Peptides against a protein of PDB entry 3VZA. Designs and how they scored, part 124

Target 1, 98 residues: chain A of PDB entry 3VZA
Amino acid sequence: RVERLCKSKELFEERLGLEIRRIHNEQLQFIFRHIDHKDPDKPYMFTLSINEQGDYEVTSCTPPLDCISEFQLKVRETNNFSAFIANIRKAFTALSFK
Target 2, 62 residues: chain B of PDB entry 3VZA
Amino acid sequence: AAYVTQLYYKISRIDWDYEVEPARIKGIHYGPDIAQPINMDSSHHSRCFISDYLWSLVPTAW

## One batch from the design tools (peptide; made by RFdiffusion4, then SolubleMPNN)

Design b2_p24_2_s2 (from b2_p24_2, 9 letters changed)
Fold by OpenDDE base, seed 4:
Structure b2_p24_2_s2 (fold): chain B 98 residues (1-98), chain C 62 residues (1-62), chain A 24 residues (1-24)
Amino acid sequence: as target 1 above (98 residues)
Amino acid sequence: as target 2 above (62 residues)
Amino acid sequence: SLSPIEKLLQWIDSGSYVYPERPP
């Protein structure tokens, strides 16, 4: 099981181009790659925390996204975390063309 | 690794087939209404194309 | 005492949104 779990993580990282890391102050860092087809290793990332009120809070976004605050509101309302992450990736993808 | 793989599933709703050849990207995407099989030859596609395709399976409707 | 990822998983599951789970 341990070996399978390790392999699973690696497969997700490579195939989705998404790395998830624990960082300081009890935050998670989500690092997207494979966004820019001209530079597949260019990272697009944001950090996330559950604040003291128990709400999803985006603590950073690099490069910045104008829509990130709205997405934070939406995920708080819907709790659709999957759509939250997918929409962020879509926004990063759109940004890569500009 | 257990928790992170759980998180990946909560995000992507993809379950991989781990017992196929390394070059084969095989799994199942569990959408809200239906399940779709995934079966790709990674040697035929760029990393970016593969990622874009897989993410296209994930609904963006809130 | 939950780790950040455990907390996140907890909050994902605590909300009203329901997504089908994969079979065991």
Scores: peptide ipSAE 0.530, ipTM 0.937, DockQ to the pose 0.891
Fold by OpenDDE base, seed 1:
Structure b2_p24_2_s2 (fold): chain B 98 residues (1-98), chain C 62 residues (1-62), chain A 24 residues (1-24)
Amino acid sequence: as target 1 above (98 residues)
Amino acid sequence: as target 2 above (62 residues)
Amino acid sequence: SLSPIEKLLQWIDSGSYVYPERPP
């Protein structure tokens, strides 16, 4: 089972182009790749925590997204985390064409 | 790894088929209405196309 | 205490949006 879990993580990372890492101060880093078709390894990333009030909080976003604050509000309202991540990837994709 | 795989499933709603050859991207996406099979030959597509396609299966409606 | 990912999973599960459960 442990071997399968490791394989699962690798498959998700490669196929979705999404890496998830634990970082300092009880945060998670989400790193998207495969966004820019001209530079598939270019990372698009954000960090996330749950603050003392229990709310999702984006603590960084690189490159910056104008919509990230709105998405943070939306995920707090809906708790649709899947849509949250998917919309961020969509926004990064749009940004890659600029 | 257990928790991160749970998170990937909560994000993507994809369950991979782990018994196929490495070049085959096979699994099931469990959407809100129907389950959609995934079955791709990775040698026929770029990494970016594969990722874009898989993410296209994930609803963006809040 | 819970790790960040454990906390996140907990909060996701406590949310209002309902997804179909993974079939057994």
Scores: peptide ipSAE 0.326, ipTM 0.918, DockQ to the pose 0.887
Fold by OpenDDE base, seed 3:
Structure b2_p24_2_s2 (fold): chain B 98 residues (1-98), chain C 62 residues (1-62), chain A 24 residues (1-24)
Amino acid sequence: as target 1 above (98 residues)
Amino acid sequence: as target 2 above (62 residues)
Amino acid sequence: SLSPIEKLLQWIDSGSYVYPERPP
């Protein structure tokens, strides 16, 4: 089957509560929503770049996560980007209860 | 748009069924060992629950 | 010359962890 690109993006954004944006300085911004059940539209976000060495680099994280540096290390080691994003969301979820 | 959807698949490993009515969340999550079907009525769940459920399908092991 | 997403996809594809690809 042929993927419906525009609809696909919309479905992913709404269903995963994850928006991916291209921002300045060749970075990607990942914006999670649907984290706080009391405030579903509250954004939890981080920005990511590929540095000069070709490594993943988190350039910002809002709200800040204590584990983000460790996750950056882990994704560099494993290149398991799926687990990287999923773990960040899990961490944001945990933070929303504090 | 193609690259964005590719990235979403690389992240989630979810493939949506685009032929169903808008209220139906239907697709497949392709895990390492098993394909998990997704079939939800969005009117029965909050947006947060839906997202939490879908993300729960994504392995967090490095 | 690659966009940020293109660069990221390139590096993801070079990763050590392999998920099954979706059927064509």
Scores: peptide ipSAE 0.289, ipTM 0.916, DockQ to the pose 0.833
Fold by OpenDDE base, seed 2:
Formats: structure tokens, C-alpha cells, sequence
Structure b2_p24_2_s2 (fold): chain B 98 residues (1-98), chain C 62 residues (1-62), chain A 24 residues (1-24)
């Protein structure tokens, strides 16, 4: 089972181009790659925590996204975490073309 | 790795087929209404294309 | 004393949004 789980993680990381890691202060870092077709390894990142009120909170975003605050509001309203992550990736993708 | 794989499923709604050759990207995406198979030859596509395609399966409607 | 990812999973599941769960 452990071997299968490790393989699963590797498959997700490579195929989705998304790495998830725990960082300091009880936060999660989401690292997107495969965004810029000219530079597939270029990272696009944000960090997330659940704040004291129990709400999703984006604590950083690199490069910055104008829409990130709106997305944070939306995920708090809908709790659609899947759409939250997908929309962030969509926004990073759009940014890569500028 | 159990929790992170659970998180990946919550995000992507993809279930991989682990019993295929490494170059084969095979699985199932479970959408809100329908499930669709994934079956790609990774050697025929760039990493960026593969990722873009897989993410295109994930709804962005809130 | 949940880890961040456990806590996140808990909050995801506690919300109102419904999506198909992984089949057994």
C-alpha cells in the first residue's frame, strides 16, 4: 500500500504538474509547473492555510494574481476546493502568455 | 502519502490505473455527471500538453 | 492535533459543495 501511495503521488505530481508540500506555520504550498510551455519547469506557487476562524486563507502567491482575493472569497462561499485550484491554475496560465 | 493522494483526488477527481506501462497515462476522471476514461501515450505529447489536458477535465465553475 | 493536510481535507469535506466521491 505504501508503495502504491508513493507511486500515486509521483504520478499526480508529474501528470498534473502540481506539487503539494507542508511548510512552516501549518501551511501548505502548492507549486504548479508545466504552465509555461517555453519553460515547463518554471514554478507558479501559492501558499494556503486554514486561519483561526476556520477559513481558507492564501498567505502568498508568486507570481501575484489579481484574482486571488476573489478566488479566496469564492472558495469560502462554495467550498469548491477543486474549482479553486483549477481556477488558480487557469489564472497562472493566462499570466504566462503576457 | 495517503493524505496527499486524497487531496489530489479531491482536486482532480482522477483515479489512476497503476497497472500499465509507465508511458501510458491511463485512468478515469469522475465529473459531476459523467465519468470519462483517460488513456494517453505520454511519448506523443509534451508534459505541458498533458497537464493542460488533464486540468481541462476539471470544472472551473464555482 | 491534525496536520495541515488533514485539516484541509476535513474542511473540504465539511463544506456544502457536493462532488462525486471516489468509488470503492
Amino acid sequence: as target 1 above (98 residues)
Amino acid sequence: as target 2 above (62 residues)
Amino acid sequence: SLSPIEKLLQWIDSGSYVYPERPP
Scores: peptide ipSAE 0.501, ipTM 0.935, DockQ to the pose 0.911

Design b2_p24_2_s3 (from b2_p24_2, 10 letters changed)
Fold by OpenDDE base, seed 2:
Structure b2_p24_2_s3 (fold): chain B 98 residues (1-98), chain C 62 residues (1-62), chain A 24 residues (1-24)
Amino acid sequence: as target 1 above (98 residues)
Amino acid sequence: as target 2 above (62 residues)
Amino acid sequence: SLSPIEKLLKWIDSGKYKYVERPP
């Protein structure tokens, strides 16, 4: 089981180009790669915290996204975390073409 | 790693087939209405294309 | 005293939006 869990994590990281880390102050860091086809290893990332009321809080975003505040509101309304992450990746992808 | 893999599923809704050779990307994506199989040969695609394709399976509608 | 990921998973499951879950 342990080996499968490790393998699963590695498969997701490589195939989705998404790494998830726990960082200081009880936060999660989401690191996207495979965004820029010219530089697949270039990271696009944001950090997230969840307060006791269950509110999603984006504490950082690099590079910055104009739409991140709106996405934070939307995920609080819908609790569709999947769409939240997917939309952030979509926004990072669009930014990479500029 | 159990919780992080659960989180990956909650995000992507993908369940991998762990019994195939490493070059084969095989699994199932469970959408809100339908389930679709994933079956790719990684040697035929760039890492960026693979990631873009898999993320394209994830709905962006709120 | 839940970890951040545990807390996130908990709130995801308690939210409004629901996906079709994979068979057990």
Scores: peptide ipSAE 0.633, ipTM 0.944, DockQ to the pose 0.841
Fold by OpenDDE base, seed 4:
Structure b2_p24_2_s3 (fold): chain B 98 residues (1-98), chain C 62 residues (1-62), chain A 24 residues (1-24)
Amino acid sequence: as target 1 above (98 residues)
Amino acid sequence: as target 2 above (62 residues)
Amino acid sequence: SLSPIEKLLKWIDSGKYKYVERPP
């Protein structure tokens, strides 16, 4: 089972181009790659914190997204974290063409 | 590792077929109302295309 | 206490949005 879990993580990281890390101050870092077809290894990332009360906040976004505040509002309304991440990736993709 | 894989599933709603050869990207995407199969030959596509395709399966509607 | 990822998973599960789940 441990071997399967390790393989699963590796498959997700490679196939989705998404790495998830725990970083300082009890935060999660989401690192997107495979965004820029001209530079597949270029990272697009954001960090997220969540407290014991269930409140969460995007603490950083690199490169910055002007839509991140609206997305944060939307995900708080819907609790659709999947759509939240997918929309962020879509926004990063749009930035890569500019 | 268990928690991160759970999170990947909550995000992507993809379950991989772990018994297939490495070059084959096979699994199932579980949408809000319907499940759809994934079956790709990775040797036929770039890493970016594969990722873009898989993410295209994930609904962006709130 | 819960780790950040555990907290996030708990938050996700508390939400109203549901998807087709894989068979057990």
Scores: peptide ipSAE 0.624, ipTM 0.939, DockQ to the pose 0.756
Fold by OpenDDE base, seed 3:
Structure b2_p24_2_s3 (fold): chain B 98 residues (1-98), chain C 62 residues (1-62), chain A 24 residues (1-24)
Amino acid sequence: as target 1 above (98 residues)
Amino acid sequence: as target 2 above (62 residues)
Amino acid sequence: SLSPIEKLLKWIDSGKYKYVERPP
């Protein structure tokens, strides 16, 4: 089971170009790669926490996204975390062409 | 690792086929309405294309 | 005293959005 879990994690990281890390202050860091086709290793990342009310909070975003606040509201409204992450990646992709 | 892989599933809704050769990207995406198979030869595509394609399976509708 | 990822998974599962169920 442990072997399968490790392999699964590696496959997700490589194929989705998404790394997930636990960082200081009980936060999670989401690192997207494979965004910029000219620089596949260039990271696009944000950090996330869940506050005392159970609300999602983006504590940092690099590079910054104008839409991140709206996405934060939407995920609180819908609790659709999948769409939240997918929309962030979509926004990073759009930004990579600027 | 268990919780991380669970999170990846909750995000992507993809289950990988772990019994195929490394160059084969095979799995199933479980969407809101239907399940879709994934079956790609990674040697025929860039890393960015593969990631873009897989993410295109994930709905962005809230 | 849940870890951040456990807490996140808990809140994800508390949502009402439905997906096709994967086989056991």
Scores: peptide ipSAE 0.678, ipTM 0.953, DockQ to the pose 0.738
Fold by OpenDDE base, seed 5:
Structure b2_p24_2_s3 (fold): chain B 98 residues (1-98), chain C 62 residues (1-62), chain A 24 residues (1-24)
Amino acid sequence: as target 1 above (98 residues)
Amino acid sequence: as target 2 above (62 residues)
Amino acid sequence: SLSPIEKLLKWIDSGKYKYVERPP
C-alpha cells in the first residue's frame, strides 16, 4: 500500500505538474510547474491555510495574481476546491504569456 | 502519502491505472456529470502538453 | 488536532458542489 501511494503521488506530481507541501504554521504550499512551455521547471505557487470554520485563506501567491482574492471568495462560497485550483493554474498560465 | 493522494484526487478527479507501463498515462477523470477515460502515450508529448491536457479535463466552473 | 491536509479534505467533502462518485 505504501509503495502504491508513493507511486501515486509521484504520478500526480509529474503528470499534473503540481507539488503539494506542508509548510510552517500549518499551511499547505501548492507549486505548479509545466506552466511555461519555454521554462517547464519554473514554479508558480501559492500557500493556503484553512481554519476550523472552513475559511480558505491564501497566505501568499508567487507570482502574484490579481484574481486570487476573488478566487478565495468563490471557494469559500462554493467549497469547490477543484475549481479553485484549476482556476489558479489557469490564471498562472495566462500570466506566463506576459 | 495517503492524504496527499486523496487531495490530488479531490483536485483533479483523476484515478490512475497503476498497472500499465510507465510511458502510458491511463486513468479515468470523473467530472461533475460524466466519467472520461484517459489513455495517452507520454513519449509522444512534452511534459507541459501532458499537464495542460490533463488540467483541461478539470472544470473551472464554480 | 487534524493536520492541515486532513482539515482541507474534511472541508472539501463538506462542500455543496458534487462530482460523479468514483466507484469503490
Scores: peptide ipSAE 0.677, ipTM 0.953, DockQ to the pose 0.778

Design b2_p24_2_s4 (from b2_p24_2, 9 letters changed)
Fold by OpenDDE base, seed 3:
Structure b2_p24_2_s4 (fold): chain B 98 residues (1-98), chain C 62 residues (1-62), chain A 24 residues (1-24)
Amino acid sequence: as target 1 above (98 residues)
Amino acid sequence: as target 2 above (62 residues)
Amino acid sequence: SLSPIQKLLDWIDSGSYKYVERPP
């Protein structure tokens, strides 16, 4: 039972509609697709970095989410990163209906 | 790709079955209390539906 | 020296909330 790494990444990207990229200044970019059923390839994204205090910080969010700051606080409190990402996707989904 | 796949697991808690035909989406979601099987025919669903369904398996409670 | 993803993985693992991990 050995995970096939390259295939695994491809499957996650396509099936979750989530791409994770390393970008400049040691940041991670999370790109959600498959959010808008009328435009499945439309990206919804945010970037994450480590700030001066050593805490992970959302450095951008496109489109902007009113709840992103609260989610950042919550993930720092709980360290539930899974819920953090899932809630962001949920928020993007809600935004796509507006 | 090892690190990113680990991250995907930390996020989704999904483990794929890699030994099935490409059109079959098969795996297991490991929740905190119960494991949920995943077994879908991708040709029967839109990409958006598939993603929405899979993400619905991921708890949003903090 | 750690990649951003590795740093994040370390951060996640240091947290208090844990899912039940997949069987070995």
Scores: peptide ipSAE 0.427, ipTM 0.925, DockQ to the pose 0.761
Fold by OpenDDE base, seed 5:
Structure b2_p24_2_s4 (fold): chain B 98 residues (1-98), chain C 62 residues (1-62), chain A 24 residues (1-24)
Amino acid sequence: as target 1 above (98 residues)
Amino acid sequence: as target 2 above (62 residues)
Amino acid sequence: SLSPIQKLLDWIDSGSYKYVERPP
């Protein structure tokens, strides 16, 4: 099972170009790659925590996204975390063309 | 690793087929309405294309 | 205390939006 789980993680990381890390202060870091076709390894990332009120909070976003605060609000309202992540990736993709 | 793979599923709704050769990207995407198979030859596509394609399966509607 | 990912998973499961889970 452990071997299968490790393989699963690796497949998701490579195929989605999304790495998920646990970082300090009980935060999660989401690192997107494969965004810029000219530089597939260029990272686009944000960090997420659950604040004292129990709400998801984006604690950083690199590069910055104008829409990130709105997305944070939307995910709090809808709890559609899948759409949250997908929209962030979409926004990063759009940014990569600037 | 168990939790992170669960998180990946919650995000992508993809279930991989782990019994195929490494060059084959095979699985199932479980959308809210229908499930659709994934079956790609990775040697025919760039890493970026593969990722873009897979993410295109994930709805962005809130 | 739950790990961040555990908390996140619990939060996701408690939300109003749900994908259809994979069949058994």
Scores: peptide ipSAE 0.417, ipTM 0.924, DockQ to the pose 0.800
Fold by OpenDDE base, seed 2:
Structure b2_p24_2_s4 (fold): chain B 98 residues (1-98), chain C 62 residues (1-62), chain A 24 residues (1-24)
Amino acid sequence: as target 1 above (98 residues)
Amino acid sequence: as target 2 above (62 residues)
Amino acid sequence: SLSPIQKLLDWIDSGSYKYVERPP
């Protein structure tokens, strides 16, 4: 089971180009790669926490996204975390073409 | 690893087939209406294309 | 005392779902 779980994690990281890390202050870091086709290893990142009110809170975003505040609002309203992550990736992708 | 894989599933709704050759990207995406098979030869595509394709399976509607 | 990822998973599960969850 442990071996399977480790393999699963590796497959997700490589195939989705998404790494998830636990960082200080009870936060999660989401690192997207494979965004810029000219530089597949270039990271696009954001950090997330659940604040004391129980709400999703984006604590950083690199590079910055104009839409991140709106997405934070939307995920709080809908609790659609999948769409939240997918939309962030979509926004990073759009940014990479500029 | 158990929790992170659960999180990946919550995000992507993909279940991988772990019993295939490394170059074969095989699994199932569970959409809201229908499950779609994934079956790709990674040697035929760039890493970016593969990721873009897989993410295209994930709805962005809130 | 849940880890951040455990806490996040719990909050994800506390809301409505667009996708049908897979049976455990």
Scores: peptide ipSAE 0.423, ipTM 0.925, DockQ to the pose 0.728
Fold by OpenDDE base, seed 4:
Structure b2_p24_2_s4 (fold): chain B 98 residues (1-98), chain C 62 residues (1-62), chain A 24 residues (1-24)
Amino acid sequence: as target 1 above (98 residues)
Amino acid sequence: as target 2 above (62 residues)
Amino acid sequence: SLSPIQKLLDWIDSGSYKYVERPP
């Protein structure tokens, strides 16, 4: 089972081009790659933390997305974390063409 | 790690078939109402195309 | 205490989402 889980993680990282890391101050870092077809290894990332009110909030976004605050509101309203991540990736993809 | 793979599933709703040959991308995407198979030859596609395709399976409607 | 990823998983499960969970 452990071997399977490790392999599964690696498959997700490579195939989705998404790495998830725990970083300082109990934050999660989401790193997208495979966004820019001209530079597949170029990272697009954001960090997520729990604020004093107990809500998850985006603490950084690189490169910045003007829609990230709206997405944060939407995910709090809907609790659709899948759509949250997918929309962020979509926004990064759109940004890579500008 | 169990938790991170669980998170990946919560995000993508994909379950991989990890026992196939390395070049084969095989799994199932579990949509809200229907499950769809995934079966690709990675040697026929770029990494970016594969990722874009897989993410296209994930609904963006809130 | 829960790790950040476990807290996130709990947060996701605390509300409704569009996907139907598959059996374990």
Scores: peptide ipSAE 0.416, ipTM 0.924, DockQ to the pose 0.715

Design b2_p24_3_s1 (from b2_p24_3, 13 letters changed)
Fold by OpenDDE base, seed 4:
Structure b2_p24_3_s1 (fold): chain B 98 residues (1-98), chain C 62 residues (1-62), chain A 24 residues (1-24)
Amino acid sequence: as target 1 above (98 residues)
Amino acid sequence: as target 2 above (62 residues)
Amino acid sequence: MLEELPPEEAGAALQVLQKLLAMP
């Protein structure tokens, strides 16, 4: 089972171009790659925590996204975490063309 | 890695077939309306294209 | 058309996140 889980994780990381790390202060770091077709290894990332109220809280975003605060509100309203992550990736993609 | 793989599923709704050869990207995306098979030859596509395609399967409607 | 997630599913991602964050 451990081998299967490790394999699965590696497949997700490579195929989605998304790495998920637990970092200091009870945060998760989401690192997107494969965003910029001219520089596939360029990272686009944000960090996420659960605040004292139990709400999703974006603690950093690099590069910054104008829409990130709105997305935080939306995910709190809908609890659609999948759409939250997908929209962030879409926003990073759009940013990479500028 | 159990929780992180669960999180990947919650995000992508993809279940991989991990027993196929590495060059074959095979799995199933489970959407709200339809399950979509994934079956790609990775040698035919760039890493960016593959990622873009897979993410295109994930709905962005809130 | 995409529908709202059922209540149990809506909280599922949060639970996984919390478990990840709570891991030793």
Scores: peptide ipSAE 0.493, ipTM 0.930, DockQ to the pose 0.054
Fold by OpenDDE base, seed 5:
Structure b2_p24_3_s1 (fold): chain B 98 residues (1-98), chain C 62 residues (1-62), chain A 24 residues (1-24)
Amino acid sequence: as target 1 above (98 residues)
Amino acid sequence: as target 2 above (62 residues)
Amino acid sequence: MLEELPPEEAGAALQVLQKLLAMP
């Protein structure tokens, strides 16, 4: 089972171009690659935590997204985490077209 | 890895076929109303195209 | 822009993971 889970993780990382890391101060780091077709390894990332109120909080976004605060509000209202991540990726993709 | 894979499923709603050769991207995307198969030859596409395609399966409606 | 990726810390962000995984 461990081998299967490890393989699954690797498949998701490569195929979705999304790496998920647990980092300091009880945060998750989401790293998108395969955004810029001219530089597939260029990272687009944000970090996420749970604040004292128990709400999702984006603690950083690199590069910055004008829409990230709105998305944070939307995910708090809807609890649709899938749409949250997908919309962030869409926004990063749009940003890659300077 | 269990929690991470669960998280990936929560995000993408994709379940991979782990028994297929590496060059074959095979799985199932579970949408709200219908499950759709994924079956791609990775040698025919760029990494970016594959990722873009898979993410296109994930609805962005809140 | 910071493009460096810190190493994964074991046990970190458990609260976030638990909350997310508990969601329907």
Scores: peptide ipSAE 0.329, ipTM 0.909, DockQ to the pose 0.416
Fold by OpenDDE base, seed 2:
Structure b2_p24_3_s1 (fold): chain B 98 residues (1-98), chain C 62 residues (1-62), chain A 24 residues (1-24)
Amino acid sequence: as target 1 above (98 residues)
Amino acid sequence: as target 2 above (62 residues)
Amino acid sequence: MLEELPPEEAGAALQVLQKLLAMP
């Protein structure tokens, strides 16, 4: 089972171009790659925590996204984490064309 | 890896067939209404295309 | 930006994951 889970993780990382890491202060780091077709390994990332109120909080976003605050609000309202991540990737993709 | 793989499923709704050959991207995307099979030859596509395609399966509606 | 979680905080990180996984 452990071997299977490790393999699954690797498949997700490569195929989705998304790495999820645990970082200091009870945070998760989401690192998107495969965004820029001219530079597939170029990272687009954000960090996420649960604040004192128990709400999801984006603690960093690199490169910055104008829409990230709105997305944070939306995920708090809808609890649709899948849409949250997908929309962030969509926004990063759009940014890569600028 | 258990928690992170569960998180990947929560995000993507994709279940991989991990036993197929490495060059084969095979799995199932579970949408709210329809299950969409995934079956790609990775040698036919760029990494970016593959990722873009897979993410296109994930709804962005809140 | 690619910092590793300190070993002493591993438990806390799992709690964050569990919170995320609890979402519908």
Scores: peptide ipSAE 0.232, ipTM 0.909, DockQ to the pose 0.720
Fold by OpenDDE base, seed 1:
Structure b2_p24_3_s1 (fold): chain B 98 residues (1-98), chain C 62 residues (1-62), chain A 24 residues (1-24)
Amino acid sequence: as target 1 above (98 residues)
Amino acid sequence: as target 2 above (62 residues)
Amino acid sequence: MLEELPPEEAGAALQVLQKLLAMP
Protein backbone atom coordinates (compact mmCIF):
# COMPACT_ATOMS: atom_id res chain seq x y z
CA ARG B 1 0.00 0.00 0.00
CA VAL B 2 2.81 2.40 0.85
CA GLU B 3 4.41 1.68 -2.51
CA ARG B 4 1.12 2.38 -4.28
CA LEU B 5 0.66 5.64 -2.42
CA CYS B 6 4.16 6.81 -3.30
CA LYS B 7 3.68 5.87 -6.93
CA SER B 8 0.31 7.61 -6.99
CA LYS B 9 1.81 10.83 -5.68
CA GLU B 10 4.59 10.72 -8.26
CA LEU B 11 2.16 10.09 -11.10
CA PHE B 12 -0.06 12.98 -10.05
CA GLU B 13 2.92 15.31 -9.68
CA GLU B 14 4.24 14.53 -13.15
CA ARG B 15 0.97 14.20 -15.05
CA LEU B 16 -0.88 17.13 -13.51
CA GLY B 17 2.24 19.20 -13.06
CA LEU B 18 1.15 19.90 -9.49
CA GLU B 19 3.24 19.42 -6.37
CA ILE B 20 1.74 19.76 -2.90
CA ARG B 21 4.07 20.48 0.00
CA ARG B 22 3.67 21.03 3.71
CA ILE B 23 5.39 24.21 4.84
CA HIS B 24 5.73 26.15 8.09
CA ASN B 25 2.81 27.36 10.19
CA GLU B 26 0.35 24.67 9.09
CA GLN B 27 0.24 25.72 5.45
CA LEU B 28 0.19 23.86 2.16
CA GLN B 29 2.14 25.03 -0.85
CA PHE B 30 0.73 24.24 -4.28
CA ILE B 31 3.32 24.37 -7.06
CA PHE B 32 2.14 24.26 -10.66
CA ARG B 33 4.50 23.44 -13.48
CA HIS B 34 3.86 22.61 -17.14
CA ILE B 35 2.07 25.96 -17.45
CA ASP B 36 4.40 27.75 -19.85
CA HIS B 37 5.01 25.53 -22.86
CA LYS B 38 8.22 27.45 -23.57
CA ASP B 39 9.44 26.84 -20.00
CA PRO B 40 7.69 23.75 -18.62
CA ASP B 41 9.64 23.77 -15.35
CA LYS B 42 8.75 27.35 -14.44
CA PRO B 43 6.82 27.23 -11.14
CA TYR B 44 3.54 28.99 -10.43
CA MET B 45 2.71 28.81 -6.75
CA PHE B 46 0.28 29.67 -4.02
CA THR B 47 0.09 28.80 -0.33
CA LEU B 48 -3.03 27.94 1.60
CA SER B 49 -4.06 27.66 5.23
CA ILE B 50 -7.21 27.34 7.29
CA ASN B 51 -7.61 30.44 9.43
CA GLU B 52 -8.94 30.73 12.97
CA GLN B 53 -12.49 30.86 11.65
CA GLY B 54 -11.99 27.62 9.74
CA ASP B 55 -11.99 29.32 6.33
CA TYR B 56 -9.67 28.79 3.38
CA GLU B 57 -7.04 31.50 3.29
CA VAL B 58 -4.52 32.12 0.52
CA THR B 59 -1.38 33.32 2.25
CA SER B 60 0.75 33.92 -0.86
CA CYS B 61 0.56 33.74 -4.65
CA THR B 62 3.58 33.88 -6.97
CA PRO B 63 3.21 35.32 -9.49
CA PRO B 64 0.33 37.39 -8.11
CA LEU B 65 -3.15 36.87 -9.55
CA ASP B 66 -5.73 39.63 -9.68
CA CYS B 67 -8.47 37.04 -9.29
CA ILE B 68 -7.09 35.19 -6.26
CA SER B 69 -9.15 37.13 -3.70
CA GLU B 70 -12.31 36.46 -5.68
CA PHE B 71 -11.47 32.77 -5.89
CA GLN B 72 -10.92 32.68 -2.13
CA LEU B 73 -14.37 34.15 -1.67
CA LYS B 74 -15.88 31.67 -4.11
CA VAL B 75 -14.35 28.61 -2.47
CA ARG B 76 -15.57 29.81 0.92
CA GLU B 77 -19.08 30.19 -0.49
CA THR B 78 -19.23 26.97 -2.50
CA ASN B 79 -16.63 24.76 -0.79
CA ASN B 80 -15.79 23.58 -4.33
CA PHE B 81 -12.10 23.01 -3.76
CA SER B 82 -11.64 21.25 -7.10
CA ALA B 83 -12.93 24.24 -9.04
CA PHE B 84 -10.80 26.48 -6.83
CA ILE B 85 -7.57 24.73 -7.79
CA ALA B 86 -8.57 24.34 -11.45
CA ASN B 87 -9.47 28.01 -11.77
CA ILE B 88 -6.16 29.05 -10.23
CA ARG B 89 -4.33 26.91 -12.78
CA LYS B 90 -6.45 28.42 -15.55
CA ALA B 91 -5.54 31.90 -14.32
CA PHE B 92 -1.84 31.05 -14.21
CA THR B 93 -2.10 29.69 -17.73
CA ALA B 94 -3.69 32.90 -18.97
CA LEU B 95 -0.99 34.90 -17.21
CA SER B 96 1.75 32.90 -18.93
CA PHE B 97 0.64 34.28 -22.30
CA LYS B 98 1.11 37.89 -21.24
CA ALA C 1 1.36 9.84 0.90
CA ALA C 2 -2.21 9.02 1.91
CA TYR C 3 -3.35 12.58 2.57
CA VAL C 4 -1.79 14.08 -0.55
CA THR C 5 -3.15 11.33 -2.79
CA GLN C 6 -6.58 11.96 -1.32
CA LEU C 7 -6.14 15.64 -2.10
CA TYR C 8 -5.19 14.83 -5.68
CA TYR C 9 -8.27 12.69 -6.11
CA LYS C 10 -10.54 15.34 -4.60
CA ILE C 11 -9.03 17.91 -6.96
CA SER C 12 -8.85 15.91 -10.19
CA ARG C 13 -11.28 12.99 -9.71
CA ILE C 14 -8.77 10.78 -11.49
CA ASP C 15 -7.86 7.21 -10.60
CA TRP C 16 -4.75 5.87 -12.31
CA ASP C 17 -4.14 2.41 -13.66
CA TYR C 18 -0.91 1.47 -11.89
CA GLU C 19 -0.33 -1.79 -13.77
CA VAL C 20 0.79 -0.44 -17.14
CA GLU C 21 4.14 0.57 -18.57
CA PRO C 22 5.38 4.00 -17.43
CA ALA C 23 4.89 5.57 -20.85
CA ARG C 24 1.18 4.67 -20.86
CA ILE C 25 -1.09 7.14 -19.09
CA LYS C 26 -4.18 5.14 -18.25
CA GLY C 27 -6.90 5.92 -15.79
CA ILE C 28 -10.47 7.03 -15.28
CA HIS C 29 -11.80 10.52 -14.75
CA TYR C 30 -14.96 10.52 -12.67
CA GLY C 31 -17.00 13.51 -13.71
CA PRO C 32 -20.28 14.45 -12.08
CA ASP C 33 -22.30 12.82 -14.85
CA ILE C 34 -20.15 10.18 -16.51
CA ALA C 35 -16.81 8.45 -16.08
CA GLN C 36 -14.35 8.88 -18.94
CA PRO C 37 -11.38 6.64 -19.66
CA ILE C 38 -7.91 8.11 -20.01
CA ASN C 39 -5.50 6.32 -22.33
CA MET C 40 -2.50 8.20 -23.70
CA ASP C 41 0.98 7.40 -24.94
CA SER C 42 3.17 9.92 -23.14
CA SER C 43 5.91 9.56 -25.74
CA HIS C 44 3.58 11.14 -28.30
CA HIS C 45 2.90 14.31 -26.29
CA SER C 46 4.71 17.05 -24.42
CA ARG C 47 4.48 17.28 -20.65
CA CYS C 48 2.56 20.52 -20.99
CA PHE C 49 0.05 19.04 -23.41
CA ILE C 50 -0.59 16.09 -21.12
CA SER C 51 -1.14 18.34 -18.12
CA ASP C 52 -3.35 20.73 -20.06
CA TYR C 53 -5.44 17.85 -21.35
CA LEU C 54 -5.91 16.28 -17.94
CA TRP C 55 -6.82 19.61 -16.35
CA SER C 56 -9.33 20.20 -19.14
CA LEU C 57 -11.28 17.29 -17.68
CA VAL C 58 -11.75 19.14 -14.38
CA PRO C 59 -14.85 21.36 -14.23
CA THR C 60 -14.25 25.01 -13.38
CA ALA C 61 -17.85 25.91 -12.60
CA TRP C 62 -18.28 26.88 -8.97
CA MET A 1 4.84 12.02 3.12
CA LEU A 2 2.23 14.31 4.63
CA GLU A 3 0.61 11.58 6.72
CA GLU A 4 3.93 10.86 8.42
CA LEU A 5 4.57 14.42 9.57
CA PRO A 6 4.60 15.20 13.28
CA PRO A 7 1.15 15.94 14.71
CA GLU A 8 2.01 19.61 15.11
CA GLU A 9 2.69 19.82 11.37
CA ALA A 10 -0.06 17.50 10.13
CA GLY A 11 -2.99 19.67 11.16
CA ALA A 12 -3.18 21.74 8.00
CA ALA A 13 -3.38 18.76 5.67
CA LEU A 14 -5.99 17.11 7.84
CA GLN A 15 -8.03 20.30 8.02
CA VAL A 16 -7.95 20.69 4.25
CA LEU A 17 -9.02 17.08 3.83
CA GLN A 18 -11.87 17.66 6.25
CA LYS A 19 -13.04 20.54 4.10
CA LEU A 20 -12.68 18.44 0.97
CA LEU A 21 -14.74 15.65 2.51
CA ALA A 22 -17.48 18.20 3.06
CA MET A 23 -17.57 19.21 -0.60
CA PRO A 24 -21.05 19.35 -2.16
Scores: peptide ipSAE 0.424, ipTM 0.920, DockQ to the pose 0.302

